Peptides against a protein of PDB entry 7BBL. Designs and how they scored, part 89

Target 1, 86 residues: chain A of PDB entry 7BBL
Amino acid sequence: IAQESLESQEQRARAALRERYLRSLLAMVGHQVSFTLHEGVRVAAHFGATDLDVANFYVSQLQTPIGVQAEALLRCSDIISYTFKP

## One batch from the design tools (peptide; made by RFdiffusion4, then SolubleMPNN)

Design b2_p28_5_s2 (from b2_p28_5, 13 letters changed)
Fold by OpenDDE base, seed 1:
Structure b2_p28_5_s2 (fold): chain B 86 residues (1-86), chain A 28 residues (1-28)
Amino acid sequence: as target 1 above (86 residues)
Amino acid sequence: SLAELQAQFVAQAQAEIERLRALRAELA
């Protein structure tokens, strides 16, 4: 049996990681997510959607240190990490 | 609306997952 090429192995690995990431995003649907932003700023918001290409987060009820935004866009470049409770 | 965006996202993400599964199957 011929062994899979290195390129195809890498493709499968990338595909697997991408799928895992997408499943994690889907798991966030309908949940509040806690985002850690730069300078130690933490915000919480209900997950709406993402741009799968750019990974922008469209959220609602964004709780920030200075107030609450009904709807907001969190740019991927602004986000250090995020967590949520399934 | 955000609700519609969410629905579109879910559909898109699920479709992408299926695409990725098919890709991995093809490469296996």
Scores: peptide ipSAE 0.643, ipTM 0.930, DockQ to the pose 0.892; fails the geometry check
Fold by OpenDDE base, seed 2:
Structure b2_p28_5_s2 (fold): chain B 86 residues (1-86), chain A 28 residues (1-28)
Amino acid sequence: as target 1 above (86 residues)
Amino acid sequence: SLAELQAQFVAQAQAEIERLRALRAELA
């Protein structure tokens, strides 16, 4: 029995991963997210949106060690990890 | 506004999810 090509398999897998990622982002809408940044810095913010191409995070009520920013942009390169409760 | 940006994001993400589903279905 013939199998689908490796390229096809990889494409399907990549598509599935992308969908999972997007769904996770959608699940964050309206929720507070905790971000772990470099140097042990942790911040919390309400998720607004992302740039799907660059993966920038647009957030509100960003709680930092020195205060709260009404709106902010978090670059993916700044983020080590993030967590949220659905 | 951030609200508008969020609405735009939701629409984009949902559309891309559907595109990806269609793609996987096509490859199946």
Scores: peptide ipSAE 0.645, ipTM 0.931, DockQ to the pose 0.818; fails the geometry check
Fold by OpenDDE base, seed 3:
Parts: sequence; structure tokens; C-alpha cells
Structure b2_p28_5_s2 (fold): chain B 86 residues (1-86), chain A 28 residues (1-28)
Amino acid sequence: as target 1 above (86 residues)
Amino acid sequence: SLAELQAQFVAQAQAEIERLRALRAELA
């Protein structure tokens, strides 16, 4: 009888995880996101877009301790974590 | 502009989600 191979199962699982990730990104559209950076630095910015492969974040109204930057790029390597209110 | 970039991102992400759904359906 026909059975789904292990490879197919794993591929479906990876696809599901990828979709979940993408949906989480889409959920941030139009919202302010709080980013935790290195050395305890925390910033807030409105989510614009990401580089889907590298996970660079393109944001606006980046609020830093010294002021607000209209547009900014946050590199994945600089980000420890991020959170937002849906 | 960032607004255009955001629109492009949304379209790209949505398209990829649909592709992934189709892929999972084909593998099921």
C-alpha cells in the first residue's frame, strides 16, 4: 500500500515550520516590535519587512536611547530576540 | 521606499505560504 516516506514526512514538517515562521512575520506587519540587541540594548521599531533568507529586518521609527531613526536595518546577527503585541 | 518594500515582502511571504501549502498537499 502507499505510504508517505520518511523524507516526505520531514519535508512536510519543515514546510509547516516555514509557514509558521512566515505567518509570524506577517503578524508583525503594522506593529511596533521590541528588539533585544547585544549588551542589553533594547529598541523599538515599526516592522517593515525582512530578508526572508538572512532575516534582516527593515524597520521604521527606530526608537533608541539617543533618538528616533526614520528608517533602519537591523541585522539578524545583531538581534538576540524580538517581541511584539499582536 | 520602505512602504513599497513592505508591500513586496507581504506579497512574497503570502505567495510562499501558498506554495508551501501546495507542497504539503502534494506530499500528503
Scores: peptide ipSAE 0.646, ipTM 0.931, DockQ to the pose 0.870
Fold by OpenDDE base, seed 5:
Structure b2_p28_5_s2 (fold): chain B 86 residues (1-86), chain A 28 residues (1-28)
Amino acid sequence: as target 1 above (86 residues)
Amino acid sequence: SLAELQAQFVAQAQAEIERLRALRAELA
């Protein structure tokens, strides 16, 4: 029985992971997301968009320990992790 | 605006998902 190459299998696996990631981002649209940043800082914001290649987050109503920012950019390098309730 | 960025993101992400699905189907 013919079988796809190892390279093709790996390509499909990468594609599946990428799709899963993108779906997770889409699921965040319109929801408040909790971000864990460096030095134990935790912020909450409404998810707006990302740039898919760099993984920057464009958000609104960013609640920080020192105040609320109407619109903000959270760079990937700033973020340790994030969670949200679907 | 953020609204415009969000619209662009949704369209881009959905288009890429479809591309990835097609790619996996071709490789199956």
Scores: peptide ipSAE 0.646, ipTM 0.931, DockQ to the pose 0.882; fails the geometry check

Design b2_p28_5_s3 (from b2_p28_5, 11 letters changed)
Fold by OpenDDE base, seed 5:
Structure b2_p28_5_s3 (fold): chain B 86 residues (1-86), chain A 28 residues (1-28)
Amino acid sequence: as target 1 above (86 residues)
Amino acid sequence: SLAELTAQFVAEAEAEIRRLRELRERLA
């Protein structure tokens, strides 16, 4: 039985993590997501898409403390965490 | 439109997932 190299093992691990991340994003499509932003600000929005490389979030019906935006862009740098109900 | 962006995202993400699976299968 041929032994897989360390580099190969790490590559497989990174690939698996990337897949899990992408699947989580796909699961959010069409769902309302709660985002925690800086300074304790929390918003909710319907998830539309992300940039796979930059991880910008394109959302609709963004509920903010000062009102609702029909469509909006949430930059990855603005987001601390997010959660949703499948 | 957001609908178009969503469709593009889904297609790209699914394609990337397939690529990643094939990669892991080759390395296994």
Scores: peptide ipSAE 0.654, ipTM 0.936, DockQ to the pose 0.887
Fold by OpenDDE base, seed 3:
Structure b2_p28_5_s3 (fold): chain B 86 residues (1-86), chain A 28 residues (1-28)
Amino acid sequence: as target 1 above (86 residues)
Amino acid sequence: SLAELTAQFVAEAEAEIRRLRELRERLA
């Protein structure tokens, strides 16, 4: 039948990307994540939640060179990258 | 608590995923 419009295709693509992102976050719940921060600082913490719009990370058991913090907030602006082992 | 925050996040994320799927289906 009639082909989907370009606009509709783009909307679907954006929606698909958003879903993939959300699923990746959900997959991280309860897992330890390694965060690379500025100046080469690397920390590890258990992922709890994010602000879906700003992408702030709420984590527990934050391991830093100076100790462990039970609960912490990592701002998106402070994070260069992150990885986790499923 | 963080546990409550996590639960809220999971619920919201899953709800949005469902919404996005329905949106894509309507646009198809």
Scores: peptide ipSAE 0.656, ipTM 0.936, DockQ to the pose 0.863; fails the geometry check
Fold by OpenDDE base, seed 4:
Structure b2_p28_5_s3 (fold): chain B 86 residues (1-86), chain A 28 residues (1-28)
Amino acid sequence: as target 1 above (86 residues)
Amino acid sequence: SLAELTAQFVAEAEAEIRRLRELRERLA
């Protein structure tokens, strides 16, 4: 019986995960996302875009403890986690 | 602008999703 190679299986798995990730990003477009940053800082912002390679988050109406930024860049290295309500 | 970045992102993400789907289909 012919079997798919391990490499092929891994490629499909990676592709599936990548697609899932991208779809989640697309689902966030235009929605408010809650970001947990370093030192327990939590911010909320409307998701606009991200770099598909670096995963820099470009957001608007960033609500921080000290004020609101109309537009902002959140580097992946700054983000511990994020969540949103579809 | 952010709007432009958003539009570009959406287009690129959707294109990559299609590419990934085609890849999986070829590997299946």
Scores: peptide ipSAE 0.655, ipTM 0.936, DockQ to the pose 0.864
Fold by OpenDDE base, seed 1:
Structure b2_p28_5_s3 (fold): chain B 86 residues (1-86), chain A 28 residues (1-28)
Amino acid sequence: as target 1 above (86 residues)
Amino acid sequence: SLAELTAQFVAEAEAEIRRLRELRERLA
């Protein structure tokens, strides 16, 4: 039986994590997501899409402390965490 | 539109997932 190299094992691990992340994003489609931003700011929005190359979230019905935006762009760099109910 | 972006994202994500599975299978 052949033994995987350390490099191949690491590559498989990274691939698995990437897949898990993508599946989580797909699961968010069609759901309202709660985002925690910097300085304790929390918003909620319906998830539309992300840019896999440019770290952006495209959402609708963004509820912010000061109002609601029909459509909005959230920079991934501004997002600390997010949760949703499937 | 957002709907179009969503459709594109889903297609891209699913394609990437398939690619990643194939990669892991080849490495296994």
Scores: peptide ipSAE 0.656, ipTM 0.936, DockQ to the pose 0.877; fails the geometry check

Design b2_p28_5_s4 (from b2_p28_5, 15 letters changed)
Fold by OpenDDE base, seed 4:
Structure b2_p28_5_s4 (fold): chain B 86 residues (1-86), chain A 28 residues (1-28)
Amino acid sequence: as target 1 above (86 residues)
Amino acid sequence: SLEALTAEFVARAEAEIRRLRALREALA
């Protein structure tokens, strides 16, 4: 029996990770997500979408320490981490 | 609108998931 190539194995692994990521994004749809940004800033917003390429987050009702933005864009580079409750 | 953007995102993400599954199965 021919062994699957290392390249194929890696490709499958990458595909699996990508799927897991996408599923996590889908799980966030319609939910409030807590984002940790730089300088210890934490915000909460309802997840709308991302651009799958850059992973910009398009959100609504962004709650910041200084107010609420109805709609906002959070750049991936601005985000340290995020969590949500299913 | 964000609603439209969300719908588009969901559709694209789900389609990509299907593609990724097919890819993994093809490589199995």
Scores: peptide ipSAE 0.641, ipTM 0.932, DockQ to the pose 0.885; fails the geometry check
Fold by OpenDDE base, seed 2:
Structure b2_p28_5_s4 (fold): chain B 86 residues (1-86), chain A 28 residues (1-28)
Amino acid sequence: as target 1 above (86 residues)
Amino acid sequence: SLEALTAEFVARAEAEIRRLRALREALA
């Protein structure tokens, strides 16, 4: 049986994972997302965009314990996890 | 504006998805 190289298999796997990630981001467009941050802080915001290479999140209407920010940047390093309703 | 940034993001993400699909097809 003809088999692709291990390197090719890994490349395809990485490409598939990247596509799935991008599709998930696209699915978030126009939706409110709940972010879990450090120290048990949870915020909610409407997803706008990300930097594809750095994974910074650009969001609007960020609801924090101290108020609402019209626009904000959430760095990947700040985020433990996030969820949303598609 | 954030709307413009969003539009740019969508376009870039969709373009990269197409690129990734082409890559996987080429490796198949």
Scores: peptide ipSAE 0.640, ipTM 0.932, DockQ to the pose 0.811; fails the geometry check
Fold by OpenDDE base, seed 3:
Structure b2_p28_5_s4 (fold): chain B 86 residues (1-86), chain A 28 residues (1-28)
Amino acid sequence: as target 1 above (86 residues)
Amino acid sequence: SLEALTAEFVARAEAEIRRLRALREALA
């Protein structure tokens, strides 16, 4: 009988995790996301898109303590964490 | 525009999800 190899199982697991990640990104579409940046800086912005490989965030209405930026790019390296309310 | 970029992102992400599902099914 055919049995799934360990390698195959690992591939499926990785694929499942990737799907979960993508679905989480899709869930952010149309929502305001709160980003925690370095040095305790927190900003909020409407999620537009990401670079799926580098995880750069393209956002609109970036709200910072000193003003609002219509469109902005948040680099993955700048982001500590992010949250949103679905 | 960001709107167009968003639409492109959604399409790509959904396509990749479908691909990943097919991959998992093929590996099962």
Scores: peptide ipSAE 0.641, ipTM 0.932, DockQ to the pose 0.865
Fold by OpenDDE base, seed 1:
Order: structure tokens, then C-alpha cells, then sequence
Structure b2_p28_5_s4 (fold): chain B 86 residues (1-86), chain A 28 residues (1-28)
């Protein structure tokens, strides 16, 4: 069989990683997610949506050190990491 | 609403996943 080109292999690899990431986002839908922000700030919120380019997280019931926000926008640039229980 | 936004996100993400699978198949 013909060997796949290097460029095609790289494209397939990127596509596979992208799919894996999107599936992880889908798994988060409706679940509470713990977000680690800058300066050690940690918040929790129920995941609603992102932009497909992952510019923003749209969440509900955002628990912050100063209170709870019913609906909120978290900029991805503010987020260091996140975890959730499936 | 956030509910509607969520539904749209799910639909878009699933469509993108299908696109990505098709892309990988086309490149195989």
C-alpha cells in the first residue's frame, strides 16, 4: 500500500487531537467544572458552551471568592487549567 | 439563553467531529 505523506500524517494527527479535545468539551456539558485561574484563584461553574476556537467559556452558577454569578463568561486567557467529574 | 447556546455548541461540536473524521478518512 502507498505510504501516507508526512503532511497528511501531520494533518491527521492534528485532526485526531482536535476531535479528542472536542469530545472532552462535550463530556463537560452540564457538569460542574473547577477552573484554576491566575494568582491561585479557583472557581467552579457548570459548563455550558465554548466557541469552537475556544476563546470563551460560557458557564452557569459560577462560584467565586466574592459570591455566585448565575451566568458568566470566562475568557480562556484567564484560565490556567480545569477539571471535572464525569 | 444559555440553554440555547449550549444546544448550539453541542450541534456545532458534533458536526466538527464528523468533519474531522471525514478529513482523516480522506487523508488515509
Amino acid sequence: as target 1 above (86 residues)
Amino acid sequence: SLEALTAEFVARAEAEIRRLRALREALA
Scores: peptide ipSAE 0.641, ipTM 0.932, DockQ to the pose 0.875

Design b2_p28_6_s1 (from b2_p28_6, 12 letters changed)
Fold by OpenDDE base, seed 5:
Structure b2_p28_6_s1 (fold): chain B 86 residues (1-86), chain A 28 residues (1-28)
Amino acid sequence: as target 1 above (86 residues)
Amino acid sequence: MTAVQRAQEEFLRRLAEELARQRAVLEA
């Protein structure tokens, strides 16, 4: 029976977490996402794309307290959390 | 095609490639 090294086990663990994250992004495709921003601001928008490294969100039909933006970029630093219905 | 639509095409391509890389590690 071959013994897997500690390094290999850690690599697989990281890969599993990364896959989980990536699949969550995939699940947002074609859906509206609700974002909680700083100072209690909440917005909703249709998911377009993300930055896989920084997790920036490229969205359309962004509903803000002062109106709707056709297209917008939500920076990771602006977002506290987000939810969506798969 | 809008800027977001173009970004989505690139995103889906990169996402598929990234997922494939992780799967390769998990199946090794």
Scores: peptide ipSAE 0.566, ipTM 0.905, DockQ to the pose 0.878
Fold by OpenDDE base, seed 4:
Structure b2_p28_6_s1 (fold): chain B 86 residues (1-86), chain A 28 residues (1-28)
Amino acid sequence: as target 1 above (86 residues)
Amino acid sequence: MTAVQRAQEEFLRRLAEELARQRAVLEA
């Protein structure tokens, strides 16, 4: 069997990582996500969608310290980290 | 349909297409 080139191996590796990331996004569909924002603020919201390149989050029922927003956009620049339970 | 619902439909479509592209690379 012919040896796969290094470039092809690297391409597959990148594709595998990308697929893993994309599947993690898919796993959030229909679930509540907890976001850690700046200054130690934590919020929770139901996942709606993301930007596949920038990782902006379109969410509903955003629970903030001052109340609940029916719909909201959380920009990547506002988010330190996020977690969810599949 | 709300804005988030519309965004989700678009997201799921794009996600499926992107996943298919990655799978094509992995299987080539």
Scores: peptide ipSAE 0.565, ipTM 0.905, DockQ to the pose 0.864
Fold by OpenDDE base, seed 1:
Structure b2_p28_6_s1 (fold): chain B 86 residues (1-86), chain A 28 residues (1-28)
Amino acid sequence: as target 1 above (86 residues)
Amino acid sequence: MTAVQRAQEEFLRRLAEELARQRAVLEA
């Protein structure tokens, strides 16, 4: 049996991690996501979309401490973490 | 259709394509 190269193994490992990440994005579709932003600010919004590389979030019904925004863009630089209930 | 909805349509398309690419690597 031919030994898979180290490079090939690493490629598959990266692909597996990428797949996991992508499936997590898919799981957010149709759900509300909670974002932790800087300065301890927490917001919730309905997930719309992301870019697959920069992690910008396009969301709707963004609940902020001072009101609701119908649509919003949350940049990766704004976000410390996010969570959701699938 | 809102801007977010349009973005979502494109996202879902790109997501499916990207998932397929990763699966191809895993199954190669």
Scores: peptide ipSAE 0.567, ipTM 0.905, DockQ to the pose 0.900
Fold by OpenDDE base, seed 3:
Structure b2_p28_6_s1 (fold): chain B 86 residues (1-86), chain A 28 residues (1-28)
Amino acid sequence: as target 1 above (86 residues)
Amino acid sequence: MTAVQRAQEEFLRRLAEELARQRAVLEA
């Protein structure tokens, strides 16, 4: 039996965190997500896809105060936070 | 299919690959 190195332990820790993040994205598939944007604007949309690094959101049926947009892109820079029902 | 649907298919493929890579690290 060999002792796992600190480097290996840190690598596993990073992988675990990455996996948690990726699984959170997977959990959004097929669900409506509520986004809080700047100036207190809140919108809801069905999750389509995202960038695994930048976290831009490709969504459908975007509900805004002025109407519904069939398909849209929400940039990470526009988003303050988001929530969804698992 | 729509643009978002196509993007979702690509996303799911990439997501699966990324998850597999992380699992490989955890199992090594």
Scores: peptide ipSAE 0.562, ipTM 0.905, DockQ to the pose 0.857

Design b2_p28_6_s2 (from b2_p28_6, 15 letters changed)
Fold by OpenDDE base, seed 1:
Formats: C-alpha cells, structure tokens, sequence
Structure b2_p28_6_s2 (fold): chain B 86 residues (1-86), chain A 28 residues (1-28)
C-alpha cells in the first residue's frame, strides 16, 4: 500500500470538511432556521436554498421584528450565525 | 414557481454535483 502524499492528505481533509458542510446545508431543507444578524437581531425563516459559492440564503416566511416576509434573500454579509433543529 | 423554489432546484442540483466530486476525491 503506497503512502499518499501530504498534499493528497490535505486534499482529502478539505474534501471531508466540504462534504460535511454540504450535508449540513441539505439537512436544513424543509426546516426553520434561526439567524443571528448584526446588532443582536435574530430572525427565523424556513430554509429554501443557498448560493453555495456566495453563501446567500433564500428563505420563506422570514420572521423579523418589523413583520413577516413571504420570501427573502439573506446575504452572507448580513449573517453572523445560524442554527436549526433537524 | 417562486424565486425561492427556483433557487431550491439549483441548490439541490449543485449540492449533488459537489457531493459527488468530494466523494471522488475521498475515494481516490
């Protein structure tokens, strides 16, 4: 059995992390997600999709302090963190 | 179909493609 190169090991490690991330995104499908935005603002919405390269979130039924949006786009720059219950 | 629904279709297709690519790397 040939020992893989350090570069190959690093490639596998990065691939494993990306796979875990992708699976976590897929796990949000059909679930409500809680987003922490800037200045302590917290909102909840049903996860629709993301742009995987840009990390924008396409959501529905966005609950904000000023009301509910049927559909909305949350930009990566707006989001500090997010959580969801599988 | 709404904008979110269209985005969902793109997301699912892209995620599936990328997952396959990552699996290929891990299987090499």
Amino acid sequence: as target 1 above (86 residues)
Amino acid sequence: MTAVERARERFLAEAARRLAEERAVLAA
Scores: peptide ipSAE 0.594, ipTM 0.913, DockQ to the pose 0.905
Fold by OpenDDE base, seed 5:
Structure b2_p28_6_s2 (fold): chain B 86 residues (1-86), chain A 28 residues (1-28)
Amino acid sequence: as target 1 above (86 residues)
Amino acid sequence: MTAVERARERFLAEAARRLAEERAVLAA
């Protein structure tokens, strides 16, 4: 019985984290997501998609303090955190 | 189809592809 190398174990550990991340993104499909932006600004929007490499968010019906935007792109640099109810 | 809807199609396809790749690593 060949034991898995340390390098392979580390690879699997990283893969597990990436899988968890991907599943969390997919879980947002069809849901409203709340984003915390800079200066304590909080917005809500319907999740559309992300750019997996940069973690940008494509959203619709973005509710901002100054109005609602039908479609919008939230860049990762704008986002401090986000949450949603699955 | 709106821009967001088109982005969703690309997102779903890419996410599925990457998930399959990670699952292959974990199953090895």
Scores: peptide ipSAE 0.595, ipTM 0.913, DockQ to the pose 0.885
Fold by OpenDDE base, seed 4:
Structure b2_p28_6_s2 (fold): chain B 86 residues (1-86), chain A 28 residues (1-28)
Amino acid sequence: as target 1 above (86 residues)
Amino acid sequence: MTAVERARERFLAEAARRLAEERAVLAA
């Protein structure tokens, strides 16, 4: 039985991780996401999209302590973490 | 369409494309 090369196995592993990541992004579609930003600021917004290169978040109805932004862009550098409920 | 909605369309298309590529790797 021919054994798959180490390189091929690593390729599959990377692909699996990317697939998981992509699926997680897609799972956010239509859901509200909670973002933890710097200085303890926490906001919630409806997930719109990301740019898969930089992972900027395009969101709508961003709820901030000072009000709601109809549309907003959250950069990766702005975000400490995020959570959502599928 | 709003800017976010346009971004959503691009996102869905790109994500679907990339997902298919990853699945192809895993299926090979």
Scores: peptide ipSAE 0.594, ipTM 0.913, DockQ to the pose 0.901
Fold by OpenDDE base, seed 3:
Structure b2_p28_6_s2 (fold): chain B 86 residues (1-86), chain A 28 residues (1-28)
Amino acid sequence: as target 1 above (86 residues)
Amino acid sequence: MTAVERARERFLAEAARRLAEERAVLAA
């Protein structure tokens, strides 16, 4: 009887984590996301897409204290954290 | 379509591809 190796088990564990990450991104589709940026700035925007490797965010209706931007790109380096309601 | 809409289309396609790859690993 063939038994899965430790290496295979670890590979599957990593794959499972990647899958969860991808699904979490997909869960944002059609939702407004709240972003915390540097210096305590908070903005909200409708999620459009990400660059999966860099985690840049393409968003619409970006709400800032000074107005709404129809479409915007939020770079991962600009984001401290984000939350949304699935 | 807008830039964000185009990005959404690419994102969905890429995410689907990546998920399929992960499922293949998990099924192996």
Scores: peptide ipSAE 0.594, ipTM 0.913, DockQ to the pose 0.846

Design b2_p28_6_s3 (from b2_p28_6, 15 letters changed)
Fold by OpenDDE base, seed 4:
Structure b2_p28_6_s3 (fold): chain B 86 residues (1-86), chain A 28 residues (1-28)
Amino acid sequence: as target 1 above (86 residues)
Amino acid sequence: MSAVELAQQRFLAELARRLAEEQAVLAA
């Protein structure tokens, strides 16, 4: 019986993981994301986009302790963690 | 169109492209 090569199996496995990651990014589109920043600051914003390597988050309606920013850029280095509900 | 909106358009296009590539691998 012909079987898939090890290289092919590994390729498919990597593709599956990448797909899951990409779908997680897609799931954030149109949703509000909660970010935990340094010094215990927590903000919420509508997800706009990332540069796919998650170096930057482009968001809108950023709710900060002192008000709302229409648009903002959050760098990965600014963020401790983030969560959202699909 | 705002900067974020433009970024989102580019993001979605790239995301779709990459997802299609992964699907091609998984479906082969």
Scores: peptide ipSAE 0.616, ipTM 0.922, DockQ to the pose 0.796
Fold by OpenDDE base, seed 1:
Structure b2_p28_6_s3 (fold): chain B 86 residues (1-86), chain A 28 residues (1-28)
Amino acid sequence: as target 1 above (86 residues)
Amino acid sequence: MSAVELAQQRFLAELARRLAEEQAVLAA
């Protein structure tokens, strides 16, 4: 009986993790996301999109300590973490 | 269409493509 190679098994494992990640991104669509930035700064914004290659976040209604931005780009390098309620 | 809306459109298309690719790997 033919069995998957080690490489194939690893490929499947990576694919499964990537799929989970991608589905989490999909779940953010149309929802407000809370971002934790450097120095403990927290902001909230409506998720628009990401650049999957660069991991930038395109958001709207960004609530910051100094005001609200209608549209904004959050660089991956600026983000420590993010959470949302699906 | 705003910049964010345009980005979202492209994002959703790319997301769908990638998901399909991952599913193909898992189904193989």
Scores: peptide ipSAE 0.616, ipTM 0.921, DockQ to the pose 0.878
Fold by OpenDDE base, seed 5:
Structure b2_p28_6_s3 (fold): chain B 86 residues (1-86), chain A 28 residues (1-28)
Amino acid sequence: as target 1 above (86 residues)
Amino acid sequence: MSAVELAQQRFLAELARRLAEEQAVLAA
């Protein structure tokens, strides 16, 4: 029987990984996300949106060690890692 | 509408578009 070309198979594999990533972003919508920032700073905020190209995070009710910000932008360069409960 | 809310609208639209594109590849 006919088989997909290697190139086509690789294309699908890449698409699957991208789709998984995109689904993970979608899963954050409407949830609180915990971010680990530099120097051991940890914050929590309600996820609003991201900039898919730059990986910026638009969030609300950002809880920081020095207070709460109603709205904030977390840049990729600010973030070491993040986690959330779907 | 707040800046975050506006950003979310655009984000969801873009996310949907990209997901559809990936699905097209996977379904081919």
Scores: peptide ipSAE 0.614, ipTM 0.921, DockQ to the pose 0.841
Fold by OpenDDE base, seed 3:
Structure b2_p28_6_s3 (fold): chain B 86 residues (1-86), chain A 28 residues (1-28)
Amino acid sequence: as target 1 above (86 residues)
Amino acid sequence: MSAVELAQQRFLAELARRLAEEQAVLAA
């Protein structure tokens, strides 16, 4: 009887993990995201997009310690972590 | 449209493409 190869099974497992990640990004669309940056700085902004390869975040209405920035790019190197309410 | 709006449109298109690719793997 024919059966799926181990290689194929592993490929499907990796695909499932990637899909989960991609869906998590999609879940941020239309939501405010809170970012923890260096030195304990925390900012909040509306999610616009990411650069999937570099993990940069394109955001709007960025709430900073000194005011609101209409549009901003948060680089992967700037970000320690992020959270949002789905 | 603004830079962020443009980026979002491109992002959504790419996201849809990649999700479809993963689904193709999972459905095979």
Scores: peptide ipSAE 0.615, ipTM 0.922, DockQ to the pose 0.827

